# Designs tried in a protein design run: peptides against a protein of PDB entry 7SFY. Part 11

Target 1, 41 residues: chain A of PDB entry 7SFY
Amino acid sequence: ELFNLESRVEIEKSLTQMEDVLKALQMKLWEAESKLSFATC

## One batch from the design tools (peptide; aimed at target 1 R8, target 1 (a further copy) L25)

Design b2_p14_8_s4 (made by RFdiffusion4, then SolubleMPNN; from b2_p14_8, 11 letters changed)
Fold by OpenDDE base, seed 4:
Structure b2_p14_8_s4 (fold): chain B 41 residues (1-41), chain C 41 residues (1-41), chain A 14 residues (1-14)
Amino acid sequence: as target 1 above (41 residues)
Amino acid sequence: as target 1 above (41 residues)
Amino acid sequence: ELEKKLKELESLLA
């Protein structure tokens, strides 16, 4: 497989998107856990 | 929406998977860039 | 669904 500018841009774009989703999931986890009561564990 | 043990497990599982994919993408980027020649930029 | 979004992102490796 070849790698060029477009390939790099594509990978970096994907990385950024994944990081954004990861952050969103972490925020959701935080929010959920902040509402979690002992009885739910 | 409700949050319980299953919800937490689901979110944490997704987080782990996303982190694994993120690492894989970063490794791919590193590998690609290591093979990138000046002419390809 | 979060799992669906994850699969979509994983497809970016292709």
Scores: peptide ipSAE 0.086, ipTM 0.558, DockQ to the pose 0.056
OpenDDE base, seeds 1, 2, 3, 5: peptide ipSAE 0.084, 0.083, 0.076, 0.080; ipTM 0.559, 0.552, 0.550, 0.556

## One batch from the design tools (peptide; aimed at target 1 L25)

Design b2_p15_1 (made by RFdiffusion4)
Pose (drawn by RFdiffusion4):
Structure b2_p15_1 (pose): chain A 41 residues (1-41), chain B 38 residues (1-38), chain P 15 residues (1-15)
Amino acid sequence: as target 1 above (41 residues)
Amino acid sequence: FNLESRVEIEKSLTQMEDVLKALQMKLWEAESKLSFAT
Amino acid sequence: ELKEEIEETEERLEE
């Protein structure tokens, strides 16, 4: 039970970490999209 | 992470792909830790 | 949800 809880804790911790990393990645990707979109009309 | 030039967009897009590549492994690692904890 | 977001981001990078 203890091991299970340690797992679930370290799991959902990095799940929110992966959420933070991707959504900053999605924001910069949107900037690039707008850049190449306007540039190539 | 620059977008001033086409060269920089290219270098920046590859960095974002490398980042996703790291995220995919982290996701799989999470899939396994969880499967092993049920 | 996270997997879908990753796949969508990857497709957008391919576009």

Design b2_p15_1_s1 (made by RFdiffusion4, then SolubleMPNN; from b2_p15_1, 8 letters changed)
Fold by OpenDDE base, seed 4:
Structure b2_p15_1_s1 (fold): chain B 41 residues (1-41), chain C 41 residues (1-41), chain A 15 residues (1-15)
Amino acid sequence: as target 1 above (41 residues)
Amino acid sequence: as target 1 above (41 residues)
Amino acid sequence: SLKEQLKALEERLKK
């Protein structure tokens, strides 16, 4: 692999995309846990 | 969607996997940036 | 899906 400006930009774009997906999953987890707590309490 | 214990466990597994990939990408970014800095200084 | 997006990113990282 050639690590230069082009590679950095590409990786940063991938990182941003993953962070967005991670946030979405965390929101889904919160929803799941909130519903579980409600159902079991 | 049915948000229960099974769903929570599944989402948590996905979150863990994504965090691992995110860390790997951050390491790749560090490598790319370190090489770029070295080449331009 | 989120799962598919994750898999796509993993494959891209490997290349």
Scores: peptide ipSAE 0.084, ipTM 0.552, DockQ to the pose 0.056
OpenDDE base, seeds 1, 2, 3, 5: peptide ipSAE 0.078, 0.074, 0.076, 0.078; ipTM 0.536, 0.532, 0.533, 0.537

Design b2_p15_1_s2 (made by RFdiffusion4, then SolubleMPNN; from b2_p15_1, 9 letters changed)
Fold by OpenDDE base, seed 4:
Structure b2_p15_1_s2 (fold): chain B 41 residues (1-41), chain C 41 residues (1-41), chain A 15 residues (1-15)
Amino acid sequence: as target 1 above (41 residues)
Amino acid sequence: as target 1 above (41 residues)
Amino acid sequence: SLEEQLKQLEERLKA
């Protein structure tokens, strides 16, 4: 498809959404690691 | 659910996958912008 | 879910 300003905006919206999800995952990872106990016995 | 090493690995896999998609989107944006012609006539 | 969100984003990328 042809690129235009609308297309750029849509891509930027997708990028923003992905960044939000990525940040959420990073936070979940941090929280999980923070709670991780290495004691398995 | 309880956190364990398996859980961490799964989260990390998800993060990696999202980063890959993010990079793909960034590349698409760059390509689109590179090809954008401001001549509309 | 995060997995679903990722899937949706991937689909948008393909569009």
Scores: peptide ipSAE 0.099, ipTM 0.550, DockQ to the pose 0.060
OpenDDE base, seeds 1, 2, 3, 5: peptide ipSAE 0.098, 0.095, 0.096, 0.097; ipTM 0.546, 0.547, 0.546, 0.547

Design b2_p15_1_s3 (made by RFdiffusion4, then SolubleMPNN; from b2_p15_1, 10 letters changed)
Fold by OpenDDE base, seed 4:
Structure b2_p15_1_s3 (fold): chain B 41 residues (1-41), chain C 41 residues (1-41), chain A 15 residues (1-15)
Amino acid sequence: as target 1 above (41 residues)
Amino acid sequence: as target 1 above (41 residues)
Amino acid sequence: SLKEQLDALMSRLKA
């Protein structure tokens, strides 16, 4: 692969998309866990 | 969606996979940029 | 879905 502006831009766009998905997953995890009840002795 | 152990585990696995991909992308970006020369005044 | 998005991104990276 050769470095050029287009390649860089595409990679960065992909990174951004992945970060967004990660955040979404984290939010879903939190949301799911927030619905968890617990009992302690 | 309902929270349960299986759901949590699956979400966490997905998160891990995404994190790995993110790291790979970041490495690729760095690698690409490392091939870039620059000139300054 | 999130899973589909992840799969798509991973495929894109490997391409």
Scores: peptide ipSAE 0.099, ipTM 0.542, DockQ to the pose 0.053
OpenDDE base, seeds 1, 2, 3, 5: peptide ipSAE 0.095, 0.096, 0.097, 0.085; ipTM 0.530, 0.537, 0.529, 0.467

Design b2_p15_1_s4 (made by RFdiffusion4, then SolubleMPNN; from b2_p15_1, 9 letters changed)
Fold by OpenDDE base, seed 4:
Parts: C-alpha cells; structure tokens; sequence
Structure b2_p15_1_s4 (fold): chain B 41 residues (1-41), chain C 41 residues (1-41), chain A 15 residues (1-15)
C-alpha cells in the first residue's frame, strides 16, 4: 500500500485502538489482582 | 470468573500479544513515514 | 471480547 495521509490516519487509528485495549487489559489485571484474596489460615 | 494463576497467565498472554501488535504497528508507521517521498520538483 | 478485538487488530495490521 502506498503511504499517504489516509494510510497514516488508518495506522494511527489502529494504534489508538490497540492502546485502548491494552489499557483495558491492564486495568482488568489490576482489578483481578486487587480482588485476589489468599487464605490466612 | 474467579481469579487464579491460570486466569492471570491468560491475561498476561493477552497483554503480551497486544504489546506485540502495538509494536508492529508502530514499526509499520515508522517504516511508512521513512519511505515517504515528496516531490522535489 | 478482548480476543475478538485482538484478532481484528491483527487482521488490520496484515491488511
């Protein structure tokens, strides 16, 4: 594919989407770990 | 879903995959921009 | 799902 403004915008959209998903996963991981309880006895 | 080691591993795998795709996209963007040539005349 | 989102993004990357 030839690089042009449209192509750059498309890539940037993909990057943004990836970052959003990554952040969501990071939050899920944090939440899961925060909710994790270990037996004390 | 109950959080356990298996669940954590699954999330971490997803995170790694997302990071890999993100890096690939970043590289593609860089490559595309680096290859971009503008008319000089 | 996260899996579907990842697959969609991978597909876009390969396109």
Amino acid sequence: as target 1 above (41 residues)
Amino acid sequence: as target 1 above (41 residues)
Amino acid sequence: SLKEQLEALQKRLKA
Scores: peptide ipSAE 0.103, ipTM 0.553, DockQ to the pose 0.058
OpenDDE base, seeds 1, 2, 3, 5: peptide ipSAE 0.100, 0.099, 0.075, 0.098; ipTM 0.552, 0.549, 0.453, 0.549

Design b2_p15_2_s2 (made by RFdiffusion4, then SolubleMPNN; its pose is not in this set)
Fold by OpenDDE base, seed 2:
Structure b2_p15_2_s2 (fold): chain B 41 residues (1-41), chain C 41 residues (1-41), chain A 15 residues (1-15)
Amino acid sequence: as target 1 above (41 residues)
Amino acid sequence: as target 1 above (41 residues)
Amino acid sequence: LKQELDQLLEKLKSL
């Protein structure tokens, strides 16, 4: 398969989407940690 | 759902996997660009 | 290539 401008753009688009998902998961982790309540034993 | 140590570890594992895939895709992009030959028209 | 990228993206969304 020839690497062309279209292929490059598509790869960059996929990379951007992955970064967005990664950021979303990082935010979810932060939110989960922020909601962590210590056991009151 | 309670956020616990297990949940945190699982999320961090997923994040690591995503980062690894992201790096692999970035490498593929770089390799593809490096192999790009200009049209000899 | 596009199919592979889409597959990887879907895999990531499922993590």
Scores: peptide ipSAE 0.092, ipTM 0.523, DockQ to the pose 0.053
OpenDDE base, seeds 1, 3, 4, 5: peptide ipSAE 0.082, 0.089, 0.084, 0.090; ipTM 0.528, 0.529, 0.533, 0.526; seed 4 fails the geometry check

Design b2_p15_2_s3 (made by RFdiffusion4, then SolubleMPNN; its pose is not in this set)
Fold by OpenDDE base, seed 1:
Structure b2_p15_2_s3 (fold): chain B 41 residues (1-41), chain C 41 residues (1-41), chain A 15 residues (1-15)
Amino acid sequence: as target 1 above (41 residues)
Amino acid sequence: as target 1 above (41 residues)
Amino acid sequence: LEQQLQALQEKLKSL
Protein backbone atom coordinates (compact mmCIF):
# COMPACT_ATOMS: atom_id res chain seq x y z
CA GLU B 1 0.00 0.00 0.00
CA LEU B 2 1.12 3.55 -0.77
CA PHE B 3 0.57 6.06 2.04
CA ASN B 4 0.46 9.67 0.85
CA LEU B 5 -0.85 13.05 1.98
CA GLU B 6 -4.31 12.35 0.50
CA SER B 7 -4.63 9.06 2.45
CA ARG B 8 -3.53 10.77 5.68
CA VAL B 9 -6.05 13.61 5.24
CA GLU B 10 -8.85 11.09 4.55
CA ILE B 11 -8.05 9.06 7.71
CA GLU B 12 -7.81 12.22 9.87
CA LYS B 13 -11.16 13.44 8.49
CA SER B 14 -12.77 10.08 9.35
CA LEU B 15 -11.26 10.18 12.88
CA THR B 16 -12.63 13.69 13.46
CA GLN B 17 -16.08 12.66 12.21
CA MET B 18 -16.09 9.62 14.54
CA GLU B 19 -15.07 11.77 17.52
CA ASP B 20 -17.94 14.15 16.74
CA VAL B 21 -20.47 11.28 16.60
CA LEU B 22 -19.04 9.79 19.82
CA LYS B 23 -19.52 13.16 21.59
CA ALA B 24 -23.07 13.38 20.21
CA LEU B 25 -23.88 9.90 21.58
CA GLN B 26 -22.39 10.82 24.98
CA MET B 27 -24.54 13.97 25.08
CA LYS B 28 -27.69 12.02 24.11
CA LEU B 29 -27.00 9.48 26.87
CA TRP B 30 -26.45 12.26 29.44
CA GLU B 31 -29.63 14.10 28.35
CA ALA B 32 -31.70 10.90 28.44
CA GLU B 33 -30.41 9.96 31.92
CA SER B 34 -31.04 13.50 33.21
CA LYS B 35 -34.70 13.22 32.10
CA LEU B 36 -35.20 9.69 33.47
CA SER B 37 -37.88 9.40 36.15
CA PHE B 38 -38.14 6.41 38.47
CA ALA B 39 -41.38 4.61 39.19
CA THR B 40 -42.99 5.72 42.45
CA CYS B 41 -45.51 3.96 44.66
CA GLU C 1 -39.35 10.40 24.65
CA LEU C 2 -39.26 7.48 27.08
CA PHE C 3 -35.79 6.51 28.29
CA ASN C 4 -35.58 2.95 29.63
CA LEU C 5 -32.95 0.28 30.30
CA GLU C 6 -33.18 -1.03 26.71
CA SER C 7 -32.47 2.46 25.26
CA ARG C 8 -29.52 2.92 27.63
CA VAL C 9 -28.00 -0.46 26.71
CA GLU C 10 -28.39 0.31 22.99
CA ILE C 11 -26.64 3.70 23.33
CA GLU C 12 -23.80 2.20 25.42
CA LYS C 13 -23.36 -0.56 22.81
CA SER C 14 -23.12 2.05 20.03
CA LEU C 15 -20.60 4.09 22.08
CA THR C 16 -18.43 1.00 22.63
CA GLN C 17 -18.51 0.14 18.91
CA MET C 18 -17.51 3.71 18.00
CA GLU C 19 -14.62 3.67 20.49
CA ASP C 20 -13.41 0.37 18.97
CA VAL C 21 -13.56 1.80 15.43
CA LEU C 22 -11.82 5.00 16.58
CA LYS C 23 -8.97 2.92 18.07
CA ALA C 24 -8.76 0.88 14.85
CA LEU C 25 -8.47 4.11 12.79
CA GLN C 26 -5.77 5.45 15.13
CA MET C 27 -3.81 2.20 14.74
CA LYS C 28 -4.20 2.28 10.93
CA LEU C 29 -2.92 5.87 10.84
CA TRP C 30 0.06 4.99 13.07
CA GLU C 31 0.91 1.91 10.97
CA ALA C 32 0.62 3.87 7.71
CA GLU C 33 2.84 6.69 9.03
CA SER C 34 5.41 4.19 10.34
CA LYS C 35 5.67 2.68 6.83
CA LEU C 36 5.83 6.05 5.04
CA SER C 37 9.04 6.67 3.11
CA PHE C 38 10.12 10.13 2.00
CA ALA C 39 11.38 10.91 -1.46
CA THR C 40 15.17 11.00 -1.62
CA CYS C 41 17.48 12.66 -4.11
CA LEU A 1 -26.71 7.95 14.99
CA GLU A 2 -26.69 4.19 14.33
CA GLN A 3 -26.79 4.99 10.61
CA GLN A 4 -23.81 7.35 11.06
CA LEU A 5 -21.89 4.63 12.92
CA GLN A 6 -22.60 2.13 10.14
CA ALA A 7 -21.56 4.66 7.47
CA LEU A 8 -18.27 5.32 9.32
CA GLN A 9 -17.59 1.58 9.69
CA GLU A 10 -18.20 1.05 5.96
CA LYS A 11 -15.92 4.00 5.14
CA LEU A 12 -13.19 2.50 7.35
CA LYS A 13 -13.45 -0.80 5.45
CA SER A 14 -12.94 1.08 2.17
CA LEU A 15 -9.71 2.77 3.34
Scores: peptide ipSAE 0.114, ipTM 0.551, DockQ to the pose 0.060
OpenDDE base, seeds 2, 3, 4, 5: peptide ipSAE 0.105, 0.094, 0.109, 0.106; ipTM 0.551, 0.509, 0.557, 0.552

Design b2_p15_2_s4 (made by RFdiffusion4, then SolubleMPNN; its pose is not in this set)
Fold by OpenDDE base, seed 1:
Structure b2_p15_2_s4 (fold): chain B 41 residues (1-41), chain C 41 residues (1-41), chain A 15 residues (1-15)
Amino acid sequence: as target 1 above (41 residues)
Amino acid sequence: as target 1 above (41 residues)
Amino acid sequence: LKKELEELQKKLQSL
């Protein structure tokens, strides 16, 4: 199977989409941790 | 909605899975490019 | 947060 421009573009699109989701998850983790409160005695 | 250990673990699992797939896609791109040959006259 | 996590998981599965 030959690597061509179409295959390269598809892989790059998938990589970009995954990076976007990673950033979104990282932001959600940060937001959740920033709102975390501990029970204090 | 409270951030708890369960939510944190789920987010961290998702992040790890995405990083693994990203690495796999990067390797596939590198392998494909390394095998790419150009038509020569 | 749960709904947002589920949406992100669905996006991950679609890749």
Scores: peptide ipSAE 0.082, ipTM 0.553, DockQ to the pose 0.047
OpenDDE base, seeds 2, 3, 4, 5: peptide ipSAE 0.079, 0.082, 0.080, 0.082; ipTM 0.555, 0.554, 0.554, 0.554

Design b2_p15_3 (made by RFdiffusion4)
Pose (drawn by RFdiffusion4):
Structure b2_p15_3 (pose): chain A 41 residues (1-41), chain B 38 residues (1-38), chain P 15 residues (1-15)
Amino acid sequence: as target 1 above (41 residues)
Amino acid sequence: FNLESRVEIEKSLTQMEDVLKALQMKLWEAESKLSFAT
Amino acid sequence: LREKADAFEEKLEEL
């Protein structure tokens, strides 16, 4: 039970971490999209 | 992470791909740790 | 790259 809880804790911790990393990544990607979109009309 | 130039967009896009590549492994690792904890 | 990011986000939400 203890091991299970340690797992679930470290799991969902990095799940939020991956959430934070991807969504900043999605924001910069949007900037690039707008850049190449406007540039190539 | 620059977008001033086409060269920089290219370097930046590859960095984002490398970041997603790291994310995919982290996701799989999480899939396994969880499967092993049920 | 957008499709890959969205698909990864969906999988992360499912997990």

Design b2_p15_3_s1 (made by RFdiffusion4, then SolubleMPNN; from b2_p15_3, 7 letters changed)
Fold by OpenDDE base, seed 1:
Structure b2_p15_3_s1 (fold): chain B 41 residues (1-41), chain C 41 residues (1-41), chain A 15 residues (1-15)
Amino acid sequence: as target 1 above (41 residues)
Amino acid sequence: as target 1 above (41 residues)
Amino acid sequence: LREQLEQLQEKLREL
C-alpha cells in the first residue's frame, strides 16, 4: 500500500517538474520569437 | 540569439519527447491508482 | 509549436 502511494507522489512530482520545463520552453520560444520579430521590423 | 528553423525543430523534438513521457506518466499513474483502489475496495 | 506546448501544459494540469 505504501509503495503505491509513494509511487503516486513521485509521479505527481515528476508531472510538476515537466510542467515547469514546459513553461520554461514556452518562455524561451516567446523570447526568441520576439527578438526575431524585432530584428525583422 | 535568433529563432530559426533549426531552433524550432529542436524544440519540436523536445516537445515530442515530453509528450511521450507525459503519456508514460499518465499510464503509470492510472496503474498505481487502479492498484490502490483495488487494494482499498 | 507554442500552442502544442500549451496543450501539453493543459494535459498536465488535468492529471
Scores: peptide ipSAE 0.127, ipTM 0.554, DockQ to the pose 0.419
OpenDDE base, seeds 2, 3, 4, 5: peptide ipSAE 0.100, 0.117, 0.120, 0.117; ipTM 0.539, 0.552, 0.552, 0.545

Design b2_p15_3_s2 (made by RFdiffusion4, then SolubleMPNN; from b2_p15_3, 10 letters changed)
Fold by OpenDDE base, seed 5:
Structure b2_p15_3_s2 (fold): chain B 41 residues (1-41), chain C 41 residues (1-41), chain A 15 residues (1-15)
Amino acid sequence: as target 1 above (41 residues)
Amino acid sequence: as target 1 above (41 residues)
Amino acid sequence: LKQQLEELQKKLQEL
């Protein structure tokens, strides 16, 4: 496949979506760890 | 769902897999941009 | 969450 503007835009969109999901997972981990600390004190 | 050790390990595994895919996408973007720069010089 | 990861992995395989 020739690297064109469309392929670049598609990769950048996929990267952005992955970063958003990564942030959501990190937030879920933080919420869970926070609840655990409150339950063990 | 009670946050337990299994749930934490599952989230951490998912995070690691996403980081690996994110790195792979970044490498693909870099390879594509590198080829483009070589083709336009 | 697992489904979102699998979807992203599929998109990577299509590139």
Scores: peptide ipSAE 0.083, ipTM 0.548, DockQ to the pose 0.059
OpenDDE base, seeds 1, 2, 3, 4: peptide ipSAE 0.080, 0.083, 0.082, 0.076; ipTM 0.542, 0.545, 0.547, 0.490

Design b2_p15_3_s3 (made by RFdiffusion4, then SolubleMPNN; from b2_p15_3, 8 letters changed)
Fold by OpenDDE base, seed 5:
Structure b2_p15_3_s3 (fold): chain B 41 residues (1-41), chain C 41 residues (1-41), chain A 15 residues (1-15)
Amino acid sequence: as target 1 above (41 residues)
Amino acid sequence: as target 1 above (41 residues)
Amino acid sequence: LKEQLEALQEKLKKL
């Protein structure tokens, strides 16, 4: 497939979606670690 | 579900896999942009 | 989130 504007836009959309999921996973990890810290007191 | 060591390890594995996919997407974008730059000369 | 990761990986394989 020729790299055209549509292909570039689709890759950039996928990158953005992955960054959003990464942030969501990082937040879930933080929430879980926070709960663990509170439960071990 | 209680956040336990297994849950933490699974989240960290998912984060690592997403980082690897992000890097793969970034490399694909770079390769595509590089090919475009060469083709427009 | 696991399903979202799998969907993103599948999408990447199609690019």
Scores: peptide ipSAE 0.100, ipTM 0.544, DockQ to the pose 0.060
OpenDDE base, seeds 1, 2, 3, 4: peptide ipSAE 0.100, 0.090, 0.098, 0.092; ipTM 0.543, 0.541, 0.544, 0.544

Design b2_p15_3_s4 (made by RFdiffusion4, then SolubleMPNN; from b2_p15_3, 9 letters changed)
Fold by OpenDDE base, seed 5:
Structure b2_p15_3_s4 (fold): chain B 41 residues (1-41), chain C 41 residues (1-41), chain A 15 residues (1-15)
Amino acid sequence: as target 1 above (41 residues)
Amino acid sequence: as target 1 above (41 residues)
Amino acid sequence: LKQQLDELQKKLQEL
């Protein structure tokens, strides 16, 4: 595999996509914890 | 969807798995950049 | 979300 500019850009896009999903999961966890606190109070 | 302890644990496992994949991608990017610097020097 | 994680893992295997 020749590491070139296109390969780097593709990896960076995948990393950004993973960071976005990670943030979305963290937000869902926070929402779920907020709902749990609301439901148990 | 009833948010319970099992749902929280499942989300946390998914988050950890994504963080591990993110770290693996970052390491691959670093290795690729290191190889590129070696190939262009 | 699980599907997105599985797709990301597949993309990682292609690298």
Scores: peptide ipSAE 0.085, ipTM 0.553, DockQ to the pose 0.060
OpenDDE base, seeds 1, 2, 3, 4: peptide ipSAE 0.083, 0.080, 0.084, 0.076; ipTM 0.547, 0.545, 0.552, 0.495

Design b2_p15_4 (made by RFdiffusion4)
Pose (drawn by RFdiffusion4):
Structure b2_p15_4 (pose): chain A 41 residues (1-41), chain B 38 residues (1-38), chain P 15 residues (1-15)
Amino acid sequence: as target 1 above (41 residues)
Amino acid sequence: FNLESRVEIEKSLTQMEDVLKALQMKLWEAESKLSFAT
Amino acid sequence: ELREKADAFEEKLEE
């Protein structure tokens, strides 16, 4: 039970970490989309 | 992470791909740790 | 393509 809880804790911790990393990645990707979109009309 | 130039967009897009590549492995690692904890 | 990969990864993370 203890091991299970340690797992679930370290799991969902990095899940929110992966959330934070991706959504900043999605924001910069949007900037690039707008850049190449306006540039190539 | 620059977008001033086409060269920089290219370098920046590959960095984002490398980031996603790291995210896919982290997702799989999480899939397994969880499967092993049920 | 990079957007599709990012969206698909986000959907899997939400699951």

Design b2_p15_4_s1 (made by RFdiffusion4, then SolubleMPNN; from b2_p15_4, 9 letters changed)
Fold by OpenDDE base, seed 2:
Structure b2_p15_4_s1 (fold): chain B 41 residues (1-41), chain C 41 residues (1-41), chain A 15 residues (1-15)
Amino acid sequence: as target 1 above (41 residues)
Amino acid sequence: as target 1 above (41 residues)
Amino acid sequence: SLKKKLEELEKKLKE
């Protein structure tokens, strides 16, 4: 395993991609919860 | 699309998994950089 | 691999 510029860039791209997906999931959760209706007295 | 407890749990599990992968990638990057040797004068 | 895990998660997100 040899680390070079290309390897670093690849890892950083993966990190960014994961962060984007994570944020999307968080938004999905928030949206789902925000639309939740409750039965009230 | 109906949000319920099961849906919330599923999303939260996905979030956790993503965070774990993200952390793993960050560690990989850090490890790679920490092992990097530089030519110096 | 990490890439595979990412792909799986992206797939789940889009479903």
Scores: peptide ipSAE 0.063, ipTM 0.535, DockQ to the pose 0.057
OpenDDE base, seeds 1, 3, 4, 5: peptide ipSAE 0.062, 0.061, 0.024, 0.063; ipTM 0.530, 0.531, 0.531, 0.534

Design b2_p15_4_s2 (made by RFdiffusion4, then SolubleMPNN; from b2_p15_4, 8 letters changed)
Fold by OpenDDE base, seed 4:
Structure b2_p15_4_s2 (fold): chain B 41 residues (1-41), chain C 41 residues (1-41), chain A 15 residues (1-15)
Amino acid sequence: as target 1 above (41 residues)
Amino acid sequence: as target 1 above (41 residues)
Amino acid sequence: SLKDKLDALQEKLAK
């Protein structure tokens, strides 16, 4: 695996995309959980 | 979009997987950058 | 928590 500036940029783009997806999923989870009830003793 | 406990668990699993991938990519980026040189004026 | 982990990852990425 070779590395150059273009490769770095591409990796950083991928990281940014995944970060965005994580945020989106996190928000979906939190919103979904707001609709969830839990049983207690 | 429906939400139940199973859906929550699945989302959390996905988030965990993506976290792992992000960490891996960050490490790859770090290693790659250690092999990169830059030109100056 | 997942929130904390995500925040930590975002912080690392930003550096």
Scores: peptide ipSAE 0.080, ipTM 0.560, DockQ to the pose 0.399
OpenDDE base, seeds 1, 2, 3, 5: peptide ipSAE 0.078, 0.079, 0.065, 0.080; ipTM 0.556, 0.566, 0.538, 0.567

Design b2_p15_4_s3 (made by RFdiffusion4, then SolubleMPNN; from b2_p15_4, 9 letters changed; failed a check: too like the target's own chain)
Amino acid sequence: KLKEQLEALQKKLKE

Design b2_p15_4_s4 (made by RFdiffusion4, then SolubleMPNN; from b2_p15_4, 9 letters changed)
Fold by OpenDDE base, seed 5:
Structure b2_p15_4_s4 (fold): chain B 41 residues (1-41), chain C 41 residues (1-41), chain A 15 residues (1-15)
Amino acid sequence: as target 1 above (41 residues)
Amino acid sequence: as target 1 above (41 residues)
Amino acid sequence: SLKKKLEELQKKLEE
């Protein structure tokens, strides 16, 4: 591998994509928790 | 989908995994940048 | 799925 501007840009894009997925997962977790219901008598 | 404890745990595991990958990518970026050399006269 | 996206990103990291 040879690091250059293009390689850096690609890594940064991957990082951004990962962050976006993280945020999406966090939102899903929050939504799921907010909808969580428990069995009651 | 039915949200329960198991579902929450799975999502949390995915979040942690994503964070670990993010950190790894950030470290790789830093390492690459630290090794970056430029053509000089 | 988001899980699949995660797996794909992890795979890219290992390339």
Scores: peptide ipSAE 0.080, ipTM 0.554, DockQ to the pose 0.060
OpenDDE base, seeds 1, 2, 3, 4: peptide ipSAE 0.077, 0.072, 0.075, 0.056; ipTM 0.546, 0.547, 0.546, 0.543

Design b2_p15_5 (made by RFdiffusion4)
Pose (drawn by RFdiffusion4):
Structure b2_p15_5 (pose): chain A 41 residues (1-41), chain B 38 residues (1-38), chain P 15 residues (1-15)
Amino acid sequence: as target 1 above (41 residues)
Amino acid sequence: FNLESRVEIEKSLTQMEDVLKALQMKLWEAESKLSFAT
Amino acid sequence: EERIEELKEEIEEAE
């Protein structure tokens, strides 16, 4: 039960971490989309 | 992470792909740790 | 598991 809880803790910790890394990745990707979109009309 | 030039967009897009590649492995690692904890 | 599937979808969209 202890091991299970340690797992679930470290799991959902990095799940939020992955959330934070991707959504900043999605924001810069949007900037690039707008850049190439306006540039190539 | 620059978008001033086409060369920089290229370098920047590859960096994003490398980041996603790291995310995919982290997702799989999480899939397994969880499967092993049920 | 739901959070993993959500992240998987978000990663696929980003690709």

Design b2_p15_5_s1 (made by RFdiffusion4, then SolubleMPNN; from b2_p15_5, 7 letters changed)
Fold by OpenDDE base, seed 5:
Structure b2_p15_5_s1 (fold): chain B 41 residues (1-41), chain C 41 residues (1-41), chain A 15 residues (1-15)
Amino acid sequence: as target 1 above (41 residues)
Amino acid sequence: as target 1 above (41 residues)
Amino acid sequence: RERLEELKKQLEELK
């Protein structure tokens, strides 16, 4: 498969989606760590 | 900038790095959630 | 994790 504009656009879309997932996981991590700090007796 | 093999390889490297970060965050999330379950009084 | 696997699949399809 040739690396062309269409392939690059598709990869960039995937990167953007991964960034979104990364952000979501970072938020979940923050929430979990926050809950941990609050739950620590 | 250019849609060539070098640019593709660089993007794929970035994607791989993002996957590694995602895995690390998933592990951290699991650890945080695990700790949360243990810390919940 | 499912979304990560989907992204990995998409990446592999581009190779």
Scores: peptide ipSAE 0.092, ipTM 0.481, DockQ to the pose 0.057
OpenDDE base, seeds 1, 2, 3, 4: peptide ipSAE 0.083, 0.085, 0.086, 0.086; ipTM 0.521, 0.530, 0.529, 0.525

Design b2_p15_5_s2 (made by RFdiffusion4, then SolubleMPNN; from b2_p15_5, 7 letters changed)
Fold by OpenDDE base, seed 5:
Structure b2_p15_5_s2 (fold): chain B 41 residues (1-41), chain C 41 residues (1-41), chain A 15 residues (1-15)
Amino acid sequence: as target 1 above (41 residues)
Amino acid sequence: as target 1 above (41 residues)
Amino acid sequence: RERLEKLKEELEKLK
């Protein structure tokens, strides 16, 4: 595959999606840690 | 700035790093969920 | 996690 503008745009889209997943996982981690802190007797 | 091979390699490195971070967050999430399950009285 | 795997698959297609 040629490294062209279309490929770059596709990679950037993938990066953005990964960032979204990262944020979602960070939120889930925060929630889990929050619940852990709450549940810890 | 230019979409060239060097830029592509750099983006792929960034994607790999993001994947590693995602894996780390997934592991942390699993650990947090595991601890939550353990700590839940 | 499934979404992550999908992203990995798309990333592999770009290589």
Scores: peptide ipSAE 0.077, ipTM 0.468, DockQ to the pose 0.060
OpenDDE base, seeds 1, 2, 3, 4: peptide ipSAE 0.071, 0.076, 0.071, 0.073; ipTM 0.510, 0.512, 0.517, 0.511

Design b2_p15_5_s3 (made by RFdiffusion4, then SolubleMPNN; from b2_p15_5, 8 letters changed)
Fold by OpenDDE base, seed 4:
Structure b2_p15_5_s3 (fold): chain B 41 residues (1-41), chain C 41 residues (1-41), chain A 15 residues (1-15)
Amino acid sequence: as target 1 above (41 residues)
Amino acid sequence: as target 1 above (41 residues)
Amino acid sequence: RKRLEELKKQLEELK
């Protein structure tokens, strides 16, 4: 298939979607870590 | 579910896998753009 | 395009 503007736009949309999921997972990790309690005794 | 070290490691593995996929997509986009020919006439 | 769809599938498996 010949690469054209439509194909580029579709790939960029997919990249953006993946970046959004990555950010969401990073936030979930941060939230989980922030709630982690450590034993002191 | 209580967050623990095992859960953290699993999340980090998933994050790394997503980053690898993102990199692969970025490389594909670059390759496609590099092969893109522009009409001059 | 097939490779792109496979990558999308891999992304969905991580959700």
Scores: peptide ipSAE 0.078, ipTM 0.515, DockQ to the pose 0.058
OpenDDE base, seeds 1, 2, 3, 5: peptide ipSAE 0.076, 0.076, 0.076, 0.070; ipTM 0.516, 0.521, 0.522, 0.477

Design b2_p15_5_s4 (made by RFdiffusion4, then SolubleMPNN; from b2_p15_5, 9 letters changed)
Fold by OpenDDE base, seed 4:
Structure b2_p15_5_s4 (fold): chain B 41 residues (1-41), chain C 41 residues (1-41), chain A 15 residues (1-15)
Amino acid sequence: as target 1 above (41 residues)
Amino acid sequence: as target 1 above (41 residues)
Amino acid sequence: RKRLEELRKKLEELK
């Protein structure tokens, strides 16, 4: 594989997509933790 | 879906896996950029 | 690379 502008752009797009997934997972974790309840009796 | 310890652990595992991929992509990008050459004539 | 470093920082903040 040759590195060129297209390859760089593709890698950056993949990184952006992964960032979006990470943000989504962080939000899901936060929301889930905020809703966490325990049995009280 | 109920949030429980298993769900949290699974999310954290996914985040770790994504971090590994991001690191790999960063290294690939660095190596590729370090090898980048342009036509000079 | 500045963006990549910011991404790494955000990932570390998740831990």
Scores: peptide ipSAE 0.081, ipTM 0.497, DockQ to the pose 0.347
OpenDDE base, seeds 1, 2, 3, 5: peptide ipSAE 0.081, 0.080, 0.080, 0.078; ipTM 0.502, 0.499, 0.512, 0.457

